# Peptides against a protein of PDB entry 4AID: the designs that were tried, part 27

Target 1, 242 residues: chain A of PDB entry 4AID
Amino acid sequence: FDIKRKTIEWGGKTLVLETGRIARQADGAVLATMGETVVLATAVFAKSQKPGQDFFPLTVNYQEKTFAAGKIPGGFFKREGRPSEKETLVSRLIDRPIRPLFVKGFKNEVQVVVTVLQHDLENDPDILGMVAASAALCLSGAPFMGPIGAARVGWVDGAYVLNPTLDEMKESKMDLVVAGTADAVMMVESEIQELSEEIVLGGVNFAHQQMQAVIDAIIDLAEHAAKEPFAFEPEDTDAIKA

## One batch from the design tools (peptide; aimed at target 1 C138 A225 E228 P229)

Design b2_p17_1_s2 (made by RFdiffusion4, then SolubleMPNN; from b2_p17_1, 9 letters changed)
Fold by OpenDDE base, seed 5:
Structure b2_p17_1_s2 (fold): chain B 242 residues (1-242), chain A 17 residues (1-17)
Amino acid sequence: as target 1 above (242 residues)
Amino acid sequence: MEEKKENFKKRKELLWK
């Protein structure tokens, strides 16, 4: 097994991004760990467009299903059952920032699956799932202009907290999830209690700054473990306006 | 770090833009 691993300290926690041990049948696969929360992201893309495909067929599936400790589903992650509300929301949270980063004209089917393998009850797997999905896409060779980073920001005792624990979140006046590239914020989702716009904007900036370490970690992993880029020629969109 | 990000982006742009 050619196992590649990147480890960083992030918000006072160890973030580990690993590839090459599991889900090797995927185009990209990343095991991401923060604390004792563990997620598997897989990216699979079709090598051809379906006849008559008129839209970009991206599917993102996040799942928190209790796999018994040690059962990694081998094979294509078929959606086992109806998603929860949380699984549906987090699937959208991952989809929103990644969808715009695919090369225009790419209409091959893309499936991103994020599976929570372990949950420590401190570190929410949603942020970790966003990071893992970004990494898996960067490793896949798909025409994806990522990585994205992601961060949750809390507001506790008059300060920003990066990726607050579930217990710290009970005291937080803000649940701010941000995703972005190195250059831009791509998505903001926020639940805010009685905070000024200035504090919220400061939280977005804080998140974007803090996610740079994750973006760098994904790039480092991709430089050592990415597949060859998929040979895709974008349609010249200037030719359709003539 | 910034140079590495920029080089990673430029390589993707060269391939797919």
Scores: peptide ipSAE 0.374, ipTM 0.903, DockQ to the pose 0.159
OpenDDE base, seeds 1, 2, 3, 4: peptide ipSAE 0.354, 0.334, 0.360, 0.323; ipTM 0.899, 0.889, 0.899, 0.886

Design b2_p17_1_s4 (made by RFdiffusion4, then SolubleMPNN; from b2_p17_1, 8 letters changed)
Fold by OpenDDE base, seed 2:
Structure b2_p17_1_s4 (fold): chain B 242 residues (1-242), chain A 17 residues (1-17)
Amino acid sequence: as target 1 above (242 residues)
Amino acid sequence: MEEQKENFEKRKKLLLK
């Protein structure tokens, strides 16, 4: 097994990105760990377009498996067969920033699956799932122009907090999730309690600055473990040269 | 390894245009 691992300190926590041990049948697969929260992201893409495919068929599925439910709040009562509200929302949070980063004209089927394997009750698997999905796509060889980073920002005791724990979030006046590339913010979701626009905009900037270490960690992992890029040329080469 | 890094950096530069 050729196991590649990147470890960084991020917001006072150890982030680990690992590939080569699990899900080797996928185009890309990343085991991501922060604290004792563990997620597996897999990326699979079709090597041809379906006849008559007119849209980009990206599917993102975030799921919390029943075997992890012993550490997941409310996990014991998942009726088999429908995503929970949380799983649906997190699937969209992952989809939104990655969808626009595929090469224009690429209409091969892409499936991203993020599975929560363990939860520590401190570190939310949503941010970790976004990071892991980004890393899995960068390793896959798909025509994905990532990586994205992601961060949650809290506002606790008059300061920004990177990836607050679930307990720190109870005292936070802000739940701000940001995703972006090295150069651009791609997605913002926010729940805010009586904060100025200046504090919120400062939170977006703080998130974008703090996610650079994650982007760099994904690049370093990809330099050592990425598959060869899938041979794909965009249909509209003239629009990229203007 | 170097060719994969160059292709990854070329792809990263395609986002900046």
Scores: peptide ipSAE 0.102, ipTM 0.704, DockQ to the pose 0.303
OpenDDE base, seeds 1, 3, 4, 5: peptide ipSAE 0.025, 0.026, 0.067, 0.056; ipTM 0.617, 0.638, 0.686, 0.679; seeds 3, 4 fail the geometry check

Design b2_p17_2 (made by RFdiffusion4)
Pose (drawn by RFdiffusion4):
Structure b2_p17_2 (pose): chain A 242 residues (1-242), chain P 17 residues (1-17)
Amino acid sequence: as target 1 above (242 residues)
Amino acid sequence: SPFMERLKEAYEKRKEE
């Protein structure tokens, strides 16, 4: 039972989100394509709380398969091993904006895994990885508040540029990743060539405007394909506090 | 949350179908 939101031509690149064919046993699994870069994002959460668990346990693993680029690993064991710098950075890049959007009071194990299956030498899977992770979370039925969008905004020839490619990045004076909900920017990460607070802040806002088409697309797929929501009421400590 | 209500409604509609 196969389902796509393949629409979203997004910033001139085709973004496809598919579910129901791959990884049917995960709570949420989305194969996401942008251009010709492909990642599978899966989301599983435990249906129970561990005794005495006192914080919200969430793990995000982002991993690149070297076959995503037609190469065998250079390591002595010719197999992927410990995460690289890029994999741990991208893992925090997904974790940061998601961790606060789970319902306050929820403490079940949640694991989201994003695996890079194909890289097209143009579209960085890191942003795509964020979007696919958000899509799988919405589909899983966990207490995850609305979808997250994300984009990279560059600054080329005096204009904002959405999701610039790797070659476009050589000419950019800004590298800003923003992830947000429909209402709010949730995270920023950047490296900037001494641009003003105004332009930087402008790029953050441009990104938040440009990522709406993605949130819409996730909401659209969730309307067709999401699992039943997991019931979770927080404790009404409201009366005791007053 | 309105979004969680919306997901519930969408699920119920798909279940009825």

Design b2_p17_2_s1 (made by RFdiffusion4, then SolubleMPNN; from b2_p17_2, 5 letters changed)
Fold by OpenDDE base, seed 2:
Structure b2_p17_2_s1 (fold): chain B 242 residues (1-242), chain A 17 residues (1-17)
Amino acid sequence: as target 1 above (242 residues)
Amino acid sequence: SPFFERLRKAVEKRKKE
């Protein structure tokens, strides 16, 4: 097994991105760990477009399936069949920043699946899932113009906190999720309690700065482990003149 | 994308090793 691993310290926690051990049938697969929270992201893409395909068929599915005896919070007997509200929301959080980064005119089917394997009850798997999905796409060879990074920012005791624990979030006046590339913010989602616009904008900037280490870690992993980039040439009518 | 070009070069380098 050719296992590649990138480890960084991020917000006082160890982030590990690993590929090559599991899910080898996927185009890209990343096992991501922060604390004792573990997610598996897989990316699969079709090598041809379906006849008559008129839209980009990207699907993102975040799943908190209780595989192991770890208490996933809210992991009561999920009735087989419908995503929870949380799974639906997190799937959208992952979809929103990645969808616009595919090459224009690419209409091959793409499936991103993020599965929570373990939860430590401190580190939320949503941010980790966003990072893992980005890494899996970068490894896949799909025409994805990532990577994206992601970060959660809290406001605790008059300071920004990167990826606050679930307990620290109870004291936070802000729940700010940001995703972006090295150069741009792509998505902001925020819940705010009586904070100035200046503090919120500062939080977006803080998130974007802090996610650069994650973006760099994904790039390093991809340079060592990515598949050959899929040869895709957009039709002349869809060629965005860069 | 600058990243995608870097990635292509990195993959081509690894194929020659």
Scores: peptide ipSAE 0.411, ipTM 0.897, DockQ to the pose 0.906
OpenDDE base, seeds 1, 3, 4, 5: peptide ipSAE 0.175, 0.388, 0.398, 0.081; ipTM 0.736, 0.892, 0.895, 0.635

Design b2_p17_2_s2 (made by RFdiffusion4, then SolubleMPNN; from b2_p17_2, 7 letters changed)
Fold by OpenDDE base, seed 2:
Structure b2_p17_2_s2 (fold): chain B 242 residues (1-242), chain A 17 residues (1-17)
Amino acid sequence: as target 1 above (242 residues)
Amino acid sequence: SSFFERLREAVARRKAE
């Protein structure tokens, strides 16, 4: 097995991105670990467009499987058949920043699946899932103009905190999730308690700065482990509607 | 993107080794 691993220190925690051990049938697959929280991201894309496909068919599915339920808050109460509110929200958090980064005119089916395998009750798997999904897409060969990074920012005792623990978040006046490329912020979601716009904007900048190490780690992993990039030439016809 | 071009080059290098 050709296993490639990238390890970085990130917000005082070890982030590990691993490929080549699990889900080899996917176009890209990444096992991501922070603390004892573990997620598996897989990316699969069709090698041709379906006849009559008018839109980009990207599906993102974040899920917490029943086998991990013993280590995931609320995991015991998963009713069969529908995503939880959390799973739906996190699926959207992953979808939003990645969707615009596919090459214009690419309408092949793409499926991203993020599965929580373990939860340590300190590190939320949502940010880790965003990072893992980005890495899996970069490894897949899909025409994805990533990577994205992601970060959560808290405001605790008058300071920004990168990826606060679930316990630190109870004391935080801010829950700010940011995703972006090296050059641009792509998505912001925020819940804020009595903070100035200046502090919030500073939090976005802090997040974007802190995610650069993750972006660089994904690039390094991709340079060593990515599949051949899919040969896709956009048809000239979609360029004329500017 | 600069990344996707770099990735093509990196994959090509690894295939030549």
Scores: peptide ipSAE 0.433, ipTM 0.902, DockQ to the pose 0.920
OpenDDE base, seeds 1, 3, 4, 5: peptide ipSAE 0.411, 0.409, 0.413, 0.427; ipTM 0.897, 0.894, 0.897, 0.898; seed 5 fails the geometry check

Design b2_p17_2_s3 (made by RFdiffusion4, then SolubleMPNN; from b2_p17_2, 8 letters changed)
Fold by OpenDDE base, seed 5:
Parts: structure tokens; sequence; C-alpha cells
Structure b2_p17_2_s3 (fold): chain B 242 residues (1-242), chain A 17 residues (1-17)
């Protein structure tokens, strides 16, 4: 097995990005671990466009399987076949920052699946899922102009906290999820309790700064493990008229 | 994208090695 692994310290936790062990049938597959939370992201893309395809058919599915939910407090037995509210929300959180980063005119089907394999009850799998999805896309050969990083920022005891634990989040006045590239913030989602705009903006900047280490880790992993980039030439109609 | 081009080059280097 050609297993490639990148390990970094991130927010006082070990982040591991691994490829080559699981889901080899996917175009990209990444096992991401932070603490004892483990997610599998897979990216699959069609090598041709469907006739008459008029939109970019990106599907992002975040899933918390029941076997992982047995460790997740408050995980109601999800009825087979419908995503929970959380799964729907996190699927959108992953979709939002990645969708704009595909090459314009690329209308091949893309499926990103993030599966929570383990939850440690401290590290939320959503941020880890965003990171893993980014990495899986970068490994896939899809014309994805990533990577993205992601971070959660809390505000605890008058300070920013990177990827607060679920327990730290109980004391947090901010739940700020940020995703971005090296150069730009692509998505912000925030729940705030009586915080100034200055603190929130500072949190976005803090998140964007802290995610650079993750972006660099994905780049390093991709340089060592990515598949051949898919040759895609956008049609002239998709060229931005200068 | 600069990244995507770097990735093409990195993959090409790995195939040539």
Amino acid sequence: as target 1 above (242 residues)
Amino acid sequence: SAFFERLREAVARRKAA
C-alpha cells in the first residue's frame, strides 16, 4: 500500500491527513484525524460531461453513521435515508467554499462524501470534514483550484480559541466557522453572543491565519500523492470577457 | 491556478522518477 501521511500540530492538537489506505476506488480519498475524531472524505468526478448538462453538478454529502453516533451524545437514531439537520448543514458548509473553486465551465459530475468514522466528543468532525474534503479534491485530479482550509474560532475568557472543544464551546461567546484559500476567505458562518463586529472580524482574520498551516499540509500531501490532474479546457463561452 | 500547475509539475516529476 502506498500510504502517504501528513501530520501537523494545529491549535494544540495533532492533525493527520492520510491517503492510500482506504477508499482507493475514489479519485481522491483522505482519512483525516484530529484528536480521536476521524473522518473519511472521498471525491469522485465524472471524466465526461453529460449531454445537455447546463449547471455544475456538485454534490456534497456529510454523513455521521450510527456506529459513530453511538459515541455521540444526543445522536438520535437517524432514520435510514434522510440526512439529519446537522448533516445537511455541514454538507452546505463544505459545499459553499469549494463550489466557486472549480474551473469555470467544468460541468462534469463531482461527488464529495465525508463520513464520520469516529468522534472523540471533543473535536467536532465538521471542520475536520471540510479539511478532509479539500484534501480529497486536491488529490483527485479534478480541476479544483483549492486547497481550502477551515477553522472554528471561539471566544472564551476574552480570547480567540482555535477549534474549541465541545466543552470549551459551552463557554464560548462565538461559534465562527471560516473557510478560505491561501489568499481569500471564501465562507463565514457565525453564531455570536453580544460581541462587537471588531471581535468577529478579528476572529475571521485569526481563522484565516490559522488555516494556512492546514492549506500547506494539503499542498504537501497533494504534491506527494495526487493523481494526474484532469485535462480540462474550458469552452471560450466560459472565458471571462475581459 | 498556480497550485494546479504546481500539482501537474509535481505529478510529472513523480512519474519520471
Scores: peptide ipSAE 0.447, ipTM 0.912, DockQ to the pose 0.923
OpenDDE base, seeds 1, 2, 3, 4: peptide ipSAE 0.429, 0.435, 0.426, 0.429; ipTM 0.907, 0.909, 0.906, 0.908; seed 3 fails the geometry check

Design b2_p17_2_s4 (made by RFdiffusion4, then SolubleMPNN; from b2_p17_2, 7 letters changed)
Fold by OpenDDE base, seed 2:
Order: C-alpha cells, then structure tokens, then sequence
Structure b2_p17_2_s4 (fold): chain B 242 residues (1-242), chain A 17 residues (1-17)
C-alpha cells in the first residue's frame, strides 16, 4: 500500500494526516489524528452532471458512530436514523467554508463524509473533521479551490488558546471557530462571554494565522498523494454579465 | 487557483517518474 503521511506540531499537539491505507475506493480519503481523537474523511464526486441539474449537489455528512469502546461522549445508543444536533451542526460547519470554493458551474454530485473513529475526551473531532474534509477534497481531484484550514480559539486567563481541550473550554470566555484559505477567512462562528470586539477580532486573526501550518501540511500531502485534477471547463453561459 | 495549477504540475511530475 502506498501510504503518505504528514505530521506537524500544532497548538502543542501532534496533527497527523494520512492517506492510502483506508477507503481507497473514495476519490479522496484522509485519516486525521490529533491526540487520540481520530477521524476519517472521504470525498467522492460524480464524473458527469445529472441531466437537468440546476444547483451544485454538495452533501456533507459528519457522523459520530457509536463504537463499542464507549469513549465517544453522547455515544449512548442513539435511536436509528436521524443525525444528532451536534452532527447536524458540524456538518454545516464543514459545508459552509468548502461550498464557495468549488469552481463555478461545477454541478456534479459531491459527497463528503466525516466519521469519528476514536475520541480521546480532550480533542474535539469537529476541527479535526474540518481539516480532514479539506485534505480529502484536495486529494480527490475534484475542482475544489482549497485547501481550507480551521481552528478553534479560546480565551483563558487573558490569552488566546489554540484548539483548547474540552476541559480548557470550561474555563474559556470564548468559543471561536474559524475556517479559511491561506488568503481569506471564509467562516466565523462564535460564542462569547463578556469580551470586547477587539479581543474577538484578535481571535479571528489568531485563528487565521495558526491555521496556515495546517494549510501548508494539506498542500504538502496533496503534492505527494493527490489524484489527477478533474478536467472541468465551465460553460461560458454561466458568465453572469456584470 | 494557484494551488490547483501546482497540483496539476505535481501530479504530472509524479507520473513522469
């Protein structure tokens, strides 16, 4: 098996991005690890557009599978079939920054699936899932103009904290999730307790700076392991007349 | 994007090796 791996130190933790071992039938597949939290992201895209397709059919599905090992918080037997509130929220957090980065006019079906395989009870799989989804898309050959990075920022003891643990988040006055490209912030979600706008804006900037190492790691992995980019030429008809 | 062009070049290089 041709296994490619990128390892970086990120926020005082080891981030590992691996491809080539699991889900080889997908267009892109990445196993991402931070601490003992492990996620699998897969990207699959159709090689043709469906007749009459008028919108971009991107689906993102984040799943916290109940593994028998009991280490997933909230891994009580969810009744069959409906995503939890968390799974729905995280699916949207992944969807929002990636959707605008597809080439305009591309209307082939794209499916991104992020599956939590292990949870260490310290590192939240949401940020890791965003990173893994970005990497899987970059490896897939889909016309995705990524990568995106992502980061969570806390405010603990008067300082920014990159990707705080679940325990550090209890002491945090801020839960700030940021996603972006190398050049731009694409998404901000924030829950804030009694902090100035200046501190929040500083947190967005801190997140965007800290995610550059992840973006660079995805680029390096993609340069070594990406499939051939899908040949897509947008039809001239979607030139919105300015 | 500059990234997507770099990927094309990187994949082309790996196929030539």
Amino acid sequence: as target 1 above (242 residues)
Amino acid sequence: SAFFERLREAVARRKAE
Scores: peptide ipSAE 0.435, ipTM 0.907, DockQ to the pose 0.920
OpenDDE base, seeds 1, 3, 4, 5: peptide ipSAE 0.421, 0.418, 0.429, 0.437; ipTM 0.904, 0.903, 0.906, 0.906; seeds 3, 5 fail the geometry check

Design b2_p17_3 (made by RFdiffusion4)
Pose (drawn by RFdiffusion4):
Structure b2_p17_3 (pose): chain A 242 residues (1-242), chain P 17 residues (1-17)
Amino acid sequence: as target 1 above (242 residues)
Amino acid sequence: SLSDELKEKVLERLFAE
């Protein structure tokens, strides 16, 4: 039972989100394509709380398969091993904006895994990785507040540029990744060539405007394909506090 | 596609504040 939101031509690139064909045993699994870069994002959460668990346990594992680029690993064992700098960075990039959007009071194990299956030498999968992770989370039925969007905004020839490619990045004076909900920017990460607070802040806002089409697209797929929501009421400590 | 009752539950979860 296969389902896509393949629409979203997004910033001139085609973004497809598909579910129900791959990884049907995960709570949420989305194969996401942007251009010709492909990642599978899966989301599973435990339906129970571990005794005495006192914080929200969430793990995000982003991993690149070298076959995503037609190469065998250079390592002595010719197999992927310990995560690289890029994989741990991208893992925190997804975890940061998601961790706060789970319902306060929820402490079940949650694991989201994003695997890069194909890289098109143009579209970084890091942003795509974020979108696919958000899509799988919404579909899983876990207490995850609305979807997250994300984008990279560059600054080329005195203008904002959405999701610039790797070649466009050579000419950019800004590298800003922003992830947010429909209401709010949730995270920023950037490297900037001494641009003003105004322009930087402008790029953050441009990104938040430009990522709405993605949140819409996730909401659209969730309308057609999400699992039953997991019931979770937080404790009404409201009367005791007053 | 999902049922109408299930759509309501999903949308309430997604648009919750």

Design b2_p17_3_s2 (made by RFdiffusion4, then SolubleMPNN; from b2_p17_3, 6 letters changed)
Fold by OpenDDE base, seed 5:
Structure b2_p17_3_s2 (fold): chain B 242 residues (1-242), chain A 17 residues (1-17)
Amino acid sequence: as target 1 above (242 residues)
Amino acid sequence: MLSEEHREKVLARLFAK
């Protein structure tokens, strides 16, 4: 087993990114752990475009499987019911920042699946899922111009808090989710209670700064474990307008 | 272990702007 692991301290918690143990049939697969919350992200992409494909067929599926506390029950996939509202929202939250980062003209099918394997009831798996999805794409060889990082920012007792616990979030005046590259913020989602725009913008900047360690961790993991980059030449769409 | 050439291709993609 060629298992690669990157571990960092992030917001006072240990973030672990692991590849090579699970889902080896995927193009990229990452187990991400923060506290005792564990997610599996897989990335799969088609090696050819479908005839007549006119749009980029990216699908992102985030799944929170209610496992009984502390047991990954082997093999009982509860029937894939309709995604919950949360699963639908988090799937979009992951999709939004990654979709623009694919090479222009790439229209091969891409499927990202994020599965919550364990939930510690402290660390929300959404941020971890975003990080894991980014890492899985970077490992896959797909023409993805990531990584992205992600962070949640709270505002508790007049200070920014990186990835607040679910209990800290009850006291937070801000739920700010940010995703971005090393150079740019790609997505902001926020629920805010009576905070100034200055505090919110400061929160975005704080998130973007704090996610750099995650971006670097994904790069380090990919440097040592990524598949051969899929050779793709972007269609010169500027030449067709002549 | 990745070959140096493979590593360079990975890094080139990850740092491509």
Scores: peptide ipSAE 0.534, ipTM 0.927, DockQ to the pose 0.790
OpenDDE base, seeds 1, 2, 3, 4: peptide ipSAE 0.468, 0.028, 0.033, 0.085; ipTM 0.914, 0.637, 0.663, 0.700

Design b2_p17_3_s3 (made by RFdiffusion4, then SolubleMPNN; from b2_p17_3, 7 letters changed)
Fold by OpenDDE base, seed 5:
Structure b2_p17_3_s3 (fold): chain B 242 residues (1-242), chain A 17 residues (1-17)
Amino acid sequence: as target 1 above (242 residues)
Amino acid sequence: MLSEEHRKKVLERLYAK
């Protein structure tokens, strides 16, 4: 197996991005690990557009499967075949920042699947899933203008905490999820408890700064393991208005 | 191992603005 791995220290935890061992049939596939939480992201894209396709057909599916349920709170109660509320939410959290980064005019079907393989009960697989999905897309050759990074920020004891544990989150006055590129914040989702706008904005900036190491790690992995970029010329939308 | 040309094409996409 031609296994490529990038390892970084991130928020006092080891983040591992691995490709080449699992899901080799996908256009991109990344196994991401933080602590003992493990996710598999796969990206698959059609090599042609369907006739009459008028919108960009991106589908993002985040899944916490029953085989991981022994380590996932409430996992045993998930009905097979329907996404939970959490799975639906996290699928949208991944979709939101990546959707605008596809080359304009690209209307080939794209499927991103994030599967939680293991949960350590400390590290939430949502952030890891966002990172893994970004990495899988960058490896795929799809006309995706990523990577994105992602981070969760807590506010504990009057300080920002990068990717707080589930236990630290119980004491946190903020659950702030940020995703962005090297240059821009693409998505913010926040639950806050009586914090100033200044603290929240500071949290967004902190997240964006801290995710740069992840962006760089994805770039390094892609430099060594990405498929050849799919040849796609963006539709000149100015030519249709003439 | 990726060719230098392949690596270049990957990096050009990842750093394209």
Scores: peptide ipSAE 0.492, ipTM 0.914, DockQ to the pose 0.798
OpenDDE base, seeds 1, 2, 3, 4: peptide ipSAE 0.472, 0.492, 0.477, 0.477; ipTM 0.914, 0.912, 0.906, 0.915

Design b2_p17_3_s4 (made by RFdiffusion4, then SolubleMPNN; from b2_p17_3, 8 letters changed)
Fold by OpenDDE base, seed 1:
Structure b2_p17_3_s4 (fold): chain B 242 residues (1-242), chain A 17 residues (1-17)
Amino acid sequence: as target 1 above (242 residues)
Amino acid sequence: MLSEEHRAKVLARLTAK
């Protein structure tokens, strides 16, 4: 098996991005690990546009599947079929920052699936899922102008904490999720408890700085393992207005 | 192993500003 792996230290934890072991039928596939939390992201894209396609058909699906439920808090036998509130929320958190990064005019179907394979009860699979989805898209050859990084920031004992554990989050006055590129913040989602705007803005900046190591890790993985970029030239929409 | 040309195309896309 031609397995490519990138390992970094990130917020005092080891982040591992791996490709080439599983899901080889996908255009891109990444196993991401932090602690004992493991996610699989897959990216698949159509090589042609459907006749009459008028919008960009991106689907993002985050799943905490029942086979991992023995290690997922609150993992009652979720009836196969309807996403939980968490799964719906995290799917949107992944969708929001990646959607605008596709080349304008690309209307081929894209499907991103993130599956939680293992949960350690310390490291939330949502951030890991965002990172894995970004990496899978970068490996796929799709006209995706990523990577994105992502980070969670807490505020514990008067300091920023990168990717706080579930236990540290109980003491945190902030749950701040940020996603962005090397150059820009693309998405912010925040729940705060009586914190100043200055602390929140500082948290966004902290997140964006800390995610650069992840962005660089995805680029390094892609340099060694990405498929050939799909040849896509946007139709010159200015030429159709003449 | 990816060719140098392939790596260059990937990097150009992922580092395009």
Scores: peptide ipSAE 0.486, ipTM 0.918, DockQ to the pose 0.724
OpenDDE base, seeds 2, 3, 4, 5: peptide ipSAE 0.463, 0.389, 0.463, 0.439; ipTM 0.912, 0.899, 0.918, 0.903

Design b2_p17_4 (made by RFdiffusion4)
Pose (drawn by RFdiffusion4):
Structure b2_p17_4 (pose): chain A 242 residues (1-242), chain P 17 residues (1-17)
Amino acid sequence: as target 1 above (242 residues)
Amino acid sequence: SEEFMERLKEAWEKREE
């Protein structure tokens, strides 16, 4: 039972989100393609709370398979091993904006894994990885508040540029990743060539405008394909507090 | 949002119908 939201031509690149064919046993699994870069994002959460668990346990693992680029690993063991700098950075990049959007009071194990299956030498899978992770989360049925969008905004020839490619990045004076909900920007990360607060803030806002098409697309797939929502009421400590 | 979770629940009920 296969389903896509393949629409979203997004910033001139085709973004496809597919579910129901791959990884059917995960709570949420989405194969996401942008251009010709492909990642599988899976989301599983435990249906129970561990005794005495006192914080919300969430793990995000982002991993690149070297076959995503047609190469065998250079390591003595010719197999991927410990995460690189890029994999741990991207893992925090996904975790940061998601961790606060789970319902306050929820403490079940949640694991989201994003694996890079194909890299097209143009579209960085890191942003795509964020979108696919958000899509799988929505489809899983866990208490995860609305979808997240994300984009990289560059600054080339005095204009904002959405999801610039790796070659376009050589000419950019800004590298800003923004992830947000429909209402709010949730995270920023950037490296900037001494641009003003105004332009920087402008890029953040441009990104939040440009990522709406993605949140819409995730909401659209969730409407067709999401699992039953997991019931979770927080405790009404409201009367005790007052 | 809370509204999204309500809408998601309604969409699920409609697909089960």

Design b2_p17_4_s1 (made by RFdiffusion4, then SolubleMPNN; from b2_p17_4, 8 letters changed)
Fold by OpenDDE base, seed 3:
Structure b2_p17_4_s1 (fold): chain B 242 residues (1-242), chain A 17 residues (1-17)
Amino acid sequence: as target 1 above (242 residues)
Amino acid sequence: MEEFLERLREAVAERKA
């Protein structure tokens, strides 16, 4: 197997992005690990547009599988069927920043699936899932103008904390999730307790700075392991020169 | 943003050569 791996230090934790071992039938597939939390992201895209397709048919599915349930808080054998509130929320957190980054006019079906394989009870798989989804898309050959990075920022003892543990988050006055490209913030989601706008804006900037190492790691992995980019001519060439 | 896709095309081409 041609296995490619990128490893970085990120917020005092080892982030590993790996491709080539699993889900080879996907266009892109990445195993991402932070601490002992492990996710699999897969990206699949159709090579043609359906006749009469008016909108971009992107589907993002985040799943906490039952085999990881012994290590996932509240992870009883979730019946096959309706996603949990957490799975629905995280699917949206992944969808929001990636959807605008597809080449304009691309209306082929795209499916991103993020599966939690292991949870360490310290590192939330949502941020890791966002990173893994970005990497899987960059490897896929889809016309995705990524990568995105993502970060969670806490505010503990008067300081910003990158990707706080679940225990550190209990003492945090901020739960700030940011996703973006190298150049731009694409998404902010925040829960804040009695903090100034200045601290929050500083948190967004901190997140965007800290995600650059992840963006660079995805680029490096893609340069070494990506499939040939799908030949797609945009309907409107003016939108791509920004 | 196209810069990444261009760079990726170049990197894939170099790996095939």
Scores: peptide ipSAE 0.474, ipTM 0.908, DockQ to the pose 0.930
OpenDDE base, seeds 1, 2, 4, 5: peptide ipSAE 0.452, 0.468, 0.449, 0.469; ipTM 0.905, 0.908, 0.903, 0.907

